Peptides against a protein of PDB entry 4U39. Designs and how they scored, part 18

Target 1, 302 residues: chain A of PDB entry 4U39
Amino acid sequence: SIKVIGVGGGGNNAVNRMIENEVQGVEYIAVNTDAQALNLSKAEVKMQIGAKLTRGLGAGANPEVGKKAAEESKEQIEEALKGADMVFVTAGMGGGTGTGAAPVIAQIAKDLGALTVGVVTRPFTFEGRKRQLQAAGGISAMKEAVDTLIVIPNDRILEIVDKNTPMLEAFREADNVLRQGVQGISDLIATPGLINLDFADVKTIMSNKGSALMGIGIATGENRAAEAAKKAISSPLLEAAIDGAQGVLMNITGGTNLSLYEVQEAADIVASASDQDVNMIFGSVINENLKDEIVVTVIATG

## One batch from the design tools (peptide; made by RFdiffusion4, then SolubleMPNN)

Design b1_p9_6_s1 (from b1_p9_6, 6 letters changed)
Fold by OpenDDE base, seed 5:
Structure b1_p9_6_s1 (fold): chain B 302 residues (1-302), chain A 9 residues (1-9)
Amino acid sequence: as target 1 above (302 residues)
Amino acid sequence: ARNITLILK
């Protein structure tokens, strides 16, 4: 089974966005120290952590409280994660609960033998230096606790949205990028396409790889596959070029009109931008909600 | 249906 665990406010917003976008074949778990915020989760499983420590009042933006809350609730987290083959841990780094609890939860998942993938955001620079420093500590702890860690630099989202985008919409876009990171991987396993991957294929590319970069490209029209692939490999979300990656996971998602030629064209573009010795796996996914759109997601590992 | 996993090497 695949489980997605949203940790703290940002992680739970991302999980809500995944549920709203009908991401299939995954079980959703919402984790928070704030009981009121947790009640707003759409997840089937809702877990309050650190009930004794916090009394449901949240972590007060303190990562040490988030950490201790997850440690207090370790047995409950183990029970909720039991039997998962893969666990996505999603969080907004820089806060209290997400920053502190996500590494603990990731370690629990890894210790249970699940392929553990972190999908987390760095805070926007405007959120202040304190959040950036807290996020850096949480990201460091996540790197030790996961098989693969995808870090989304929120400041790079400002390069893909309109300059006049309201702050609330920029946060919604961060939640959407978190969704795309999880869905781009989970759909390869859970959603049939023209080219299906199994869990073993994904595990080969993502197991013990450490930090990963994610690129996303979306396009429409006659050259949509090539354009989407080019956008993915040149994505502002990529902190480095993919040519140095030891492994690449590619998702090519389209509507029912997605052709094998378009899949091949997109794969060839990503392969040409990658190292010759790269282990590349790619899957194609059919999403009936996509009409003329192709979405290419590239995860570069190593 | 044979799952064609294209591993690009």
Scores: peptide ipSAE 0.000, ipTM 0.429, DockQ to the pose 0.109; fails the geometry check
Fold by OpenDDE base, seed 3:
Structure b1_p9_6_s1 (fold): chain B 302 residues (1-302), chain A 9 residues (1-9)
Amino acid sequence: as target 1 above (302 residues)
Amino acid sequence: ARNITLILK
């Protein structure tokens, strides 16, 4: 089974966005130290952590409280994650609960033998230096606790949105990018397409790889496959080029009109931007909601 | 040759 665990406010917002976008074949778990915020989760499984420590009042933006809350609730987390083949741990780094608890939860998943993938955000620079420093510590702890860690630099989201985009919309886009990171992988396993991957294929690319980069490209029209692929490999979310990656996981998602030619065209573009010796795997997914849109997700590992 | 493993299952 595939489990997605949203940790803290940002992680729970991302999980809500996944549920709203009908991401299939995954079980959703919401984790928080704030009981009021947790009640707003759309996840079937809701877990309050650190009930004794926090009394449901949250972590007070302190990562050490988030960590201790997860440690207090270790047995409950183990029970909720038991039997998962793959666990996505999603969180907004820089806060108390997400930053502190996500590494503990990830380690629990890894110790249970699940392929453990972190999909996390760095805070925007405008959230202040304290959040950036807390996020850096949480990301460092996540790297040790996961098989693969996808880090979304929120400041790069500001490059893909209008400069006049309200702060609330920038956070919604961060939640959407977290969704795209999880869905871009989970759909390859859980959602039938023109080219299906199994869990073993994904595990070969993601197991014990450490940091990963994610690029996303979206396009419509006659050249949509090529345009989406070009946007993915040049995505502002890529902190480095995909050249030098040891592994590439590619998802090509389209509507019912997605052709094998379009899949091949997109795959060839990404392959051409990658090293010759890269272990590239790609899958295609059919999403009837996309109609004329193609979404290319590239995850570079190693 | 770039090993694009098309696993058509």
Scores: peptide ipSAE 0.006, ipTM 0.438, DockQ to the pose 0.427
Fold by OpenDDE base, seed 2:
Structure b1_p9_6_s1 (fold): chain B 302 residues (1-302), chain A 9 residues (1-9)
Amino acid sequence: as target 1 above (302 residues)
Amino acid sequence: ARNITLILK
């Protein structure tokens, strides 16, 4: 089974966005120290952590409270994650609960023998230096606790949105990018298709790889596959080129009109941008909601 | 949903 665990406010917003976009074949778990915020989760499983420590009032933007809250609730987290083959841990880094609890939850998942993937955001620079410093500590702790850690630099989202984009929309876009990171992997395993990746293929690419980069490209029209692939490999979300990656996971998602030629064209572009010795796995997903849109997600590991 | 997975070795 695949479990997606949203940790704290940002992680729970991302999980809500996944549920709203009908990401299938995964179990959703919402974790928070704030009981009121947790009630707003759309996840089937809702877990309040650190009930004794926080009394449901949240972590007060303190990562040490988030950490201790997860440690207090370790047995409950273990029971919720038990039997998962894969666990996605999603969080917004820089806050209290997400920053502190996500590494603890990830370690619990890894210790249970699940393939543990972190999908986390760095805070926007405008959120201030304190959040960035807290996020850096949380990311470092996540790196040790996961098999693969996808880090989304929120400041790079500002390069793909209009300059007049309201701050709330920039956060919604961060939630969307978190969604795309989880869905880009989970759909390869959980969504039945013409050619499915098995969990073993994904495990080979993602097991004990450490940090990963994610690129996303979206396009429409006659050259949509090539354009989406080019946008993915040149995505502002990529902090480095994919050419140095030891492994690449690619998802090509399109509507019912997605052709094998378009899949091949997109795959060839990503392969050509990667090292010759790269272990590349790719899947294609049909999403009936995409109409004429193609979405290419590239995850570079190693 | 049709998933086409190609493994490039």
Scores: peptide ipSAE 0.007, ipTM 0.437, DockQ to the pose 0.127
Fold by OpenDDE base, seed 1:
Formats: structure tokens, sequence, C-alpha cells
Structure b1_p9_6_s1 (fold): chain B 302 residues (1-302), chain A 9 residues (1-9)
């Protein structure tokens, strides 16, 4: 089974966005120290952590409280994760609960033998230096606790949205990018298709790889496959080129009109931007909701 | 929505 754990406010917002977009074949778990915020989760499983420590009042933006809250609730987290083949841990780094609890939860998943993937955001620069410093500590702890860590730099989201985008919409786009990162991987495993990646193929690329970069490209029209692939490999979300990556995971998602030619064209563009010795695995997904859109997700590991 | 995943090996 595949489990997605949203940790703290940002992680829970991302999980809500995943549920709203009908990401299939995954179980959702919402984790928070704030009981009121947790009640607003759409996840089937809702877990309050650190109930004795926090009394449901949240972590007060302190990562040490988030850490201790997850440690207090370790047995409950283990029970909720038991039997998962893959665990996604999603959080907005820089807060109390997400920053402190996500590494603890990730370590629990890894110790249970699940392929553990972190999908986390760095705070926007406007959230202040304190959040950036807390996020850096949380990201470092996540890197040690996961098989693969995808870090989304929120400041790069400002390059892909309109300059007049309200602050609230920039946070919604961060939640959407977290969704795209989880869905880009989970659909390759969980979505029935003509040729599925087996879980072993994904595990080979993602197991013990450390930090990963994610690029996303979306396009429509006659050259949509090529445009989506070019946007993915040049994505502002990529802090570096995919050149030098040891592994590349590619998802090509389109509507029912997605052609084999479009899949090949997109794959060739990503392969041409990658090293010759790269272990590249690609999947194609048909999503009837995309109509004329193609979404290319590239995850570079190593 | 039916998602069909095609993986080209």
Amino acid sequence: as target 1 above (302 residues)
Amino acid sequence: ARNITLILK
C-alpha cells in the first residue's frame, strides 16, 4: 500500500489538495499538534500527536515541540504506517509541527521497511529568516530519515505565477506543487495502465538516493508533449540542471488523446537533457480530467 | 476518472 502523511499545517493543506484532485491508490493520513486545524482535514485518518505535551494547542512554531510530539505518539504512528510499501511524508518546512515531526515520522516509516519519500517545501523568503533557518534544520533531519527527499523552493513558485498573484494563491500553488510531486510518483505505481512501473523499478531509482530535484511542465496544443517536456527540464523548481543525475523518474500524463508519438517525443527530450549513463525510468498516465493538457513530471535523483 | 498508466520499457 501507498500512504501519504501530511504533517502540520502545510502538509495537511497539501493532503487536502491531493484529495480534492482525486489522487488515486493512496491512503491519506493527516498529522497535527493543533486539534482545531486537524479537524479541517479531509483525510480519512486524522492523528493528533503530542496531546499530552501540547493539549491540542499546536507547537507554537517551535520544531522541538513538533519533534517531541511525534516522539510521544511514536507507537500510534507505527500502527498507522504498518504494512505500507511506500510512504510519502509531506510538510511545509519552517513551522513547528511540520519541521519537527516530519523527520521523526519519516524515520518511523523507514524503520518499518517502507520506501520513504519526503516531499517538502522551503518557506518563502517573505516568511522571514527564522522560518528559513528552522526549515534548513528540518530539511537536514529529513535527508537522514528518508530514501529520497524532494525539496520545493517556494520562492521559485513566484517565477511560475503571475506577479500580481495574491499571497494566499502563492501558498495554494505551493500546495499544488506538493500534490504534483506525490501524484507524479504515485500514479506510476497505483494507476492501472498498459505498462506499469513495478514498485521495484521505482524503489531502484528512489532507494537511498538522498536529495532529489523535481521539474514540472504543463502544455496544450500541437507541440504540447515537446513543450511540456522542455518546461519540465527547465522548470524553475529545479535548483540545478538534471545533467549529472544518477537516476531520472519521468511521468508523462495526458488525456485519452495522448499518442505514443507524444510520449516518445517527451521521453527523448528528457533523455537528451540527462547523462548518457543515467538510469531513466518513464511512465505514461492517462488522466481523463486533463483533456488537451499534457503534464510532464521529472524527478532527478543522485 | 480512469487513469491508465502506460510505461514504455
Scores: peptide ipSAE 0.006, ipTM 0.389, DockQ to the pose 0.109; fails the geometry check

Design b1_p9_6_s2 (from b1_p9_6, 5 letters changed)
Fold by OpenDDE base, seed 4:
Structure b1_p9_6_s2 (fold): chain B 302 residues (1-302), chain A 9 residues (1-9)
Amino acid sequence: as target 1 above (302 residues)
Amino acid sequence: SRKIVAIYK
């Protein structure tokens, strides 16, 4: 089974976005120290952590409170994660709950033997230096606790959206990028396509790889496969080029008209941008909602 | 669907 755990406000918003977009084949768990925020989660499983410590009033933007809250609730977290083959831990770094609790939850998942993937955001620069420093500490702790950590640099989202985009919409886009990161991997396992991957294939690329980068490309029209692949490898979300990666996981998602030729064309572009010795795996997914769109997701590990 | 609602004890 695949479990997605949203931790704190940002993680829970991302989980809500995943549910709204009907991401299939995963179980959703919402975790928070704020009981009121947790009640607004669409997740089937809702877990309040640190009830004694916080009384459901949240972590006060303190990562140490988030950490202690997860430690208080360790047994409940273990029970919720038991039997998962794969666990996604999603959070917005820089806050109290997400920053402090996500590494603890990830370690619990890893200790249970699940393939543990972090999908987290760095705060926007406008959220202030304190959040950036807290996020750096949380990301460092996540690296030690996961098999693979995908870090989304929120400031790079501002390169994808209009400069006049309201702050609230920038956060919504961050939630959407977190969704895309989880879905881009989970669909390879859970959703049939032209080329299917199994869990063992994904595990080979993601097990004990540390930091990962994600690129996304979307295109339509006659050259949509090539354009989507080129956009993915040049994505603003990539803090570095993929040519240094030891492993590449690629998802080519299209509508019912996705051809094998388009899948091969996209894969060849990504392979050509990667190191010759890269361990690259790719899968295809059919999503009827995409119609004429192709979405290429690239996860570069190592 | 096992709703594990960790309600306040």
Scores: peptide ipSAE 0.009, ipTM 0.540, DockQ to the pose 0.016
Fold by OpenDDE base, seed 1:
Structure b1_p9_6_s2 (fold): chain B 302 residues (1-302), chain A 9 residues (1-9)
Amino acid sequence: as target 1 above (302 residues)
Amino acid sequence: SRKIVAIYK
């Protein structure tokens, strides 16, 4: 089984976006120290952590409170994660609950033997230096607790949205990028396509790899496969070129009109941008909600 | 050498 755990406000917003976009084949768990915020989750499983410590009033933007809250609720987290083959831990770093609790939850998942993948955001620069410093500490702790950590730099989202995009829409886009990171991996296992992968294939690329970079490309029209692949490998979300990666996981998602030729064309572009000795695994997914669009997701590990 | 893995079902 695949479990997605949203931790704190940002993680739970991302989980809500995943549910709204009907991401299939995963179980959703919402975790928070704020009981009022937790009630707004669309997840089937809702877990309040640190009930004694926080009384449901949240972590007060303190990562140490988030950490202690997860430690208080360790047994409940273990029970909720038991039997998972794969666990996604998603959070917005820089806050109290997400920053402090996500590493603890990730370690619990890893200790249970699950392939543990972190998908987290760095705060926007406008959220202030305190949040950025807290996020750096949380990301460092996540790296030790996961098999693979995908870090989304929110400031790079500002390069792919309109300059007049309201702050609220920039946060919604961050939630969407978190969704795309989880879905880009989970669909390779859970959703049929022209080329399918199993869990063992994904585990080979993601097990004990540390930090990962994610690129996303979306295109329509006659050259949509090539354009989507080129956008993915040149994505502003990639803090570095993929040519130094030891492993590449690629998802090529299209509608029912996705051709094998388009899949091959996209895969060849990504392979040509990668090192000659890279282990590249690619799958295709059919999503009926994608009419004329192709979405290419690239995850570079190592 | 580049290793590409694809599984058809």
Scores: peptide ipSAE 0.008, ipTM 0.512, DockQ to the pose 0.588
Fold by OpenDDE base, seed 5:
Formats: sequence, structure tokens, C-alpha cells
Structure b1_p9_6_s2 (fold): chain B 302 residues (1-302), chain A 9 residues (1-9)
Amino acid sequence: as target 1 above (302 residues)
Amino acid sequence: SRKIVAIYK
């Protein structure tokens, strides 16, 4: 089984976005120290952590409270994650609950033997230096607790949105990028396409790889496959080129009109941008909600 | 259609 656990406000917003976008084949768990915020989750399983410590009033933007809350609730977290083959831990770093609890939850998943993937955001620079410093500490702790960690640099989202984009829409886009990171991987296992992967394939690329980079490209029209692939490998979300990566995981998602030729064309572009000795795996996904769009997701590991 | 389960410690 695949489980997605959203941790704190940002993680729960991302999980809500996944549910709204009908991400299939996964079980959703919402975790928070704030009981009121937790009630707004669309997840099937809702877990309040640190009930004794916080009394459901949240972590007060303190990562140490988030950490202690997860430690208090360790047995409940273990029970909720038991039997998972794969666990996605999603959070917005820089806050109290997400920053502190996500590494603890990730370690619990890893200790249970699940392939543990972190998909987290760095705060925007405008959220202030304190949040950036807290996020850096949380990301460092996540690196030790996961098999693969995808870090979304929120400031790079500002390069792909209009300059007049309201702050609220920038946060919604961050939630959407977290959704794309989880869905880009989970769909390869859970959703049929032209080329299907199994869990073992994904595990070979993501097990004990540390930090990963993610690129996303979307295109329409006659050259949509090539354009989407080129956008993915040149994505502003990539802090470095994909050359030098030891492993590449690629998802090519299209509508019912996605051709095998388009899948091959996209894969060839990504392979040409990668090292000759890279371990590349790719899958295709059919999403009936896509009309003329192709979405290419690239995850570079190692 | 989802069964919401709240878990508290």
C-alpha cells in the first residue's frame, strides 16, 4: 500500500489538493497539532499529535514542539503507517508542526521498512529569515530520516507565475507543486498507462538516494511531448541540471490520445540531457481529465 | 464516500 501523510498546515493543504485532484491508489493521513485545522482536512484518517503537549492548540511555530508532539504520538503514527510499502511525507518547512514532526514521522516510516519519500517546501523569502532558518533545520533532519527528499524551493515558483500573482495564489501553487511531486511518483505505480512500472522499479531509483531534484513541464499541441520534456529538464524548480544524477525517474502523463511515439520522444529528450551511465526508468500514465495536455515530471536522484 | 476516522491520543 501507498500512504501519503500530510504534516502540519502546509502538508494538510497539499493533501487536500491531492484529494481535490483525485490522486488515486493512495491512502491519505492528515497529521496536525491544531485540532481545528485538522477538522478541515479532507483525508480519510485524521490524527491529532501531541494532544497532552499542545491540547490541540498547535505548535506555536516552534519546531521543537512539533518534534515532541510526534514523539508523544509515536505509537499512533506506527499503527497508522503499519503495512505501508511506500510512505510520502509532505510538509511546508519553516512552521512548528511540519518542520518538527515530519522528520520524526519519516523516521517511523523508514524504521517500519517502507520506502520513505519526503516532498517538502522551503518557505518563500518574504516569510522571513526565521522561517528559512527553521526550514533549513527541518530539511537537514528530513535528509537523515528518508530514502529520498524532494525539496521545492518556493522562491522558484515566483519565476513561473505572473508578477502580480497574489500571495495566496503563490501558496496554492506551492501546494500544487507538492501534489505534482507525490502524484508524479504514485501514479507510476497505481495508475495504468502505456508503460507501467511496479513498486520494485521505483524502489531501485529512490531507495537511500538522499536529496532529489524535481522538474515539471506541461505542453499542448503537435509537439507537446517534446515541449513538455524540454520544460521539465529546464524547470525553474531544478536548482541544478539533471546531468550528474545517478538515477532519473520520469513520468509522462497524457490523455487517452497519448501515443507511444510521444512517450518515446519525451523519454529520449530526458535521456539525452542525462549522463550516459544514468539509471533511468520511465512510465506513462493515462489521465482521462487531460485533453490535449502532456505533463512530464522528472525526478533526479544522487 | 470516505469514512473519516479521527485518531486522538
Scores: peptide ipSAE 0.010, ipTM 0.555, DockQ to the pose 0.017
Fold by OpenDDE base, seed 2:
Structure b1_p9_6_s2 (fold): chain B 302 residues (1-302), chain A 9 residues (1-9)
Amino acid sequence: as target 1 above (302 residues)
Amino acid sequence: SRKIVAIYK
């Protein structure tokens, strides 16, 4: 089984976005220290952590409270994650609950023997230096607790969106990028396509790899596969080029009109941008909602 | 050598 655990406000917003986009084949768990915020989750499983510590009033933007809240609720977290083959831990770094609790939850998942993947955001620079410093500490702790950590630099989202994009929409786009990171992996296992991957293939690429980079490309039209692949490998979300990666996981998602030729064309472009000795796995996914769009997701590990 | 793994349905 695949479990997605959203931790704190940002993680739960991302989980809500995943549910709204009908990401299938995964179990959703919402975790928060704020009971009121947790009630807004669309997840089937909702877990309040640190009930004694916080009384459901949240972590007060303090990562140490988030950490202690997860430690208080360790047994409940273990029970909720038990039997998962794969666990995605998603959070917005820089806050209290997400920053503090996500590493603890990730470690619990890893100790249970699950393939543990972190998908987290760095805060926007405009959220202030304190959030950036807290996020850096949380990301460091996540690196030790996960098999693979995908870090989304929110400031790079500003390069993809219009300059006039309201701050609230920039956060929604961050939630969407978190969704794309989880879905880009989970669909390869859970959603049938033209080319399927098994869990063992994904595990080979993602086990004990540390930090990972994610690129996303979307395109339409006659050259949509090539354009989407080129956008993915040159994505602003990539803090470095995919050359030098030891492993590459690629998802090629299209509508019912996705051809094997388009899949091959996209895969060849990503392979050509990768090292000669890279372990590349790629899958294709059919999403009937994409009509004429192709979405290419690239995750570079090692 | 590039190791590309693809599993078809």
Scores: peptide ipSAE 0.007, ipTM 0.498, DockQ to the pose 0.608

Design b1_p9_6_s3 (from b1_p9_6, 6 letters changed)
Fold by OpenDDE base, seed 2:
Structure b1_p9_6_s3 (fold): chain B 302 residues (1-302), chain A 9 residues (1-9)
Amino acid sequence: as target 1 above (302 residues)
Amino acid sequence: SRKITLILK
């Protein structure tokens, strides 16, 4: 089974976005120290952590409270994650609950023998230096606790969105990028398609790889596959080029009109941008909601 | 809705 655990406000917003976009074949778990915020989750499983420590009032933007809250609730987290083959831990780094609890939850998942993937955001620079410093500590702790850590630099989202984009829309886009990171992997395993990856293929690429980079490309029109692939490998979300990656996981998602030629064209572009010795795996996914849109997701590991 | 995942090995 695949479990997606959203940790704190940002992680739970991302999980809500995944549910709203009908990401299939995964179990959703919402974790928070704030009981009121947790009630707004659309996840089937909702877990309040640190009930004794916080009394459901949240972590007060303190990562140490988030950490202690997860430690208090360890047995409950273990029971919720038990039997998962894969666990996605999603959070917005820089806050209290997400920053502190996500590494603890990730370690619990890893200790249970699940393939543990972190998908987290760095805060926007405008959220202030304190959040950036807290996020750096949380990301460092996540690196030790996961098999693969995808870090989304929120400031790079500002390069994709219009300059006039309201701050609330920039956060929604961060939630959407977290969704794309989880869905880009989970759909390869959980969604039956023309070419299915098994969990073992994904495990080979993602086990004990440390930090990963994620690129996303979206395009429409006659050259949509090539354009989407080019956008993915040149994505502002990539802190470095995909050259030098030991492993690449590629998802090519299109509507019912997605052709095998388009899949091949997109795969060839990503392969050509990767090292010759790269272990590349790719899948294609049909999403009837995309119509004429192609979405290429590239995850570079190692 | 049949989601078709193509994986080229």
Scores: peptide ipSAE 0.005, ipTM 0.426, DockQ to the pose 0.126; fails the geometry check
Fold by OpenDDE base, seed 1:
Structure b1_p9_6_s3 (fold): chain B 302 residues (1-302), chain A 9 residues (1-9)
Amino acid sequence: as target 1 above (302 residues)
Amino acid sequence: SRKITLILK
């Protein structure tokens, strides 16, 4: 089974976005120290952590409170994650609950023997230096606790969105990028396509790889496959080129009109941008919600 | 919406 655990406000917003976009083949768990915020989750499983410590009032933007809250609730977290083959831990870094609790939850998942993937955001620069410093500490702790950690730099989202995009929409786009990171991997296992991957293929690329970079490309029209692939490998979300990655995981998602030629064209572009010795695996996914769009997701590991 | 239950073997 695949489990997605959203931790704190940002993680739970991302989980809500995943549910709204009907991401298939995953179980959703919402974790928070704020009981009121947790009640707004769309997840089937809702877990309040640190009930004794926080009394449901949240972590007060303190990562140490988030950490202690997860430690208090360790047995409940273990029970909720038990029997998962894969666990996604998603959070917005820089807050109290997400920053402190996500590494603890990730370690619990890893200790249970699940392939543990972190998908987290760095705060926007406008959220202030304190959040950025807290996020750096949380990311460091996540890197030790996961098999693969995908870090989304929120400031790079501002390069993809219109300059007039309201702050609220920039946060919604961050939630959407978290969704795309989880879905880009989970669909390779869960959703049939022209080329299917198994869990063992994904595990080979993602086990004990540490930090990973994610690129996303979306395109329409006659050259949509090539354009989507080019956008993915040149994505502002890639803090570095995919050149030098030890492993590449590629998802090519299209509608029912996705052709094998388009899949091959996209794969060849990503392969040409990768090192010759890279272990590249790619899958294709059919999503009926995509009409004329192709979505290419590239995850570079190592 | 067909719930594809992935039975990971």
Scores: peptide ipSAE 0.000, ipTM 0.373, DockQ to the pose 0.039
Fold by OpenDDE base, seed 4:
Structure b1_p9_6_s3 (fold): chain B 302 residues (1-302), chain A 9 residues (1-9)
Amino acid sequence: as target 1 above (302 residues)
Amino acid sequence: SRKITLILK
């Protein structure tokens, strides 16, 4: 089974976005120290952590409180994650709960033998230096606790949105990018396509790989496969080029008209941008909602 | 779907 655990406010917003977009084949768990925020979650499973420590009033933007809250609730986290083959831990880093609790939850998942993937955001620079410093500490702790950590630099989202985009919409886009990171992997396992991957293929690329970068490309029209692939490998979300990656996981998602030729064309572009010795796996997914769009997701590991 | 809210005591 695949479980997605949203940790704190940002993680829970991302999980809500995943549910709203009908991401299939996953179980959703919402975790928070704030009981009121947790009640607003769309997740089937809701877990309040650190009830004694916080009294459901949240972590006060303190990562040490988030950490201690997860430690207090360790047994219940273990029970909720038990039997998962794969666990996605999603959080907005820089806050109290997400930053402190996500590494603890990830370690619990890993200790249970699940393939543990972190999908987290760095805060925007405008959220202030304190959040950036807290996020850096949380990301460092996540790297030690996961098999693969996808870090989304929120400041790069500002390069793909209009400059006049309200702050609230920038956060919604961050939630959407978190969704795309989880869905880009989970769909390869859970959703049939023209080329299917199994869980063992994904595990080979993602097990004990540490940091990962994610690129996304979307295109329409006659050259949509090539354009989507080119956009993915040049994505602003990539803090570095995909050259030098030891592993590449590629998802080519299209509508019912996705051709094998388009899948091959997209894969060849990503392969050509990767090192010759890269372990690249690619899968295709059919999503009837995309109509004439192709979405290429690239995850570079190592 | 039964929303299970686990309030950890």
Scores: peptide ipSAE 0.011, ipTM 0.526, DockQ to the pose 0.016
Fold by OpenDDE base, seed 3:
Structure b1_p9_6_s3 (fold): chain B 302 residues (1-302), chain A 9 residues (1-9)
Amino acid sequence: as target 1 above (302 residues)
Amino acid sequence: SRKITLILK
């Protein structure tokens, strides 16, 4: 089974976005120290952590409180994650709960023998230096606790969106990029396409790989496959070129009109941008909601 | 779908 655990405010917003986008084949768990915020989650499973420590009032933007809250609730987290083959831990780093609890939850998942993937955001620069420093500490702790850590630099989202994009929309886009990172992987396992991958394929690319980069490309029209692939490999979310990656996981998602030719064309573009010795695996997914769009997701590991 | 809120005490 695949479990997605959203940790704290940002993680829970991302989980809500996944549910709204009908991401299939995953179980959703919402975790928070704030009981009021947790109640707003769309997840089937809702877990309040650190009830004794915080009394449901949240972590006060303190990562140490988030950490201790997860430690207090360790047995409950273990029970919720038990039997998962894969666990996605999603959080917005820089806050109290997400920053402190996500590494603890990730370690619990890993200790249970699940393939543990972190999908987290760095805060925007405008959120201030304190949040950036807290996020850096949380990301460091996540790297030790996961098999693969995808870090989304929120400032790079500002390169994809209009400069006039309201701050609230920039946060929604961060939630959407977290969704795309989880869905880009989970769909390869859970959603049929033209080329299906299994859990073993994904595990080969993601097991004990450390940091990963993600690129996303979306296009329409006659050259949509090539354009989406080119956008993915040149994505602002890629802090480095994919040519240095030891492994590449590629998802090519389209509507019912997705052709095998388009899948091959997109795969060839990503392969040509990668090292010749790269272990590249790719899958295709059919999403009826995409109509004429192709979405290419590239995850570079190593 | 019954939302199971596990408020574990």
Scores: peptide ipSAE 0.020, ipTM 0.573, DockQ to the pose 0.016

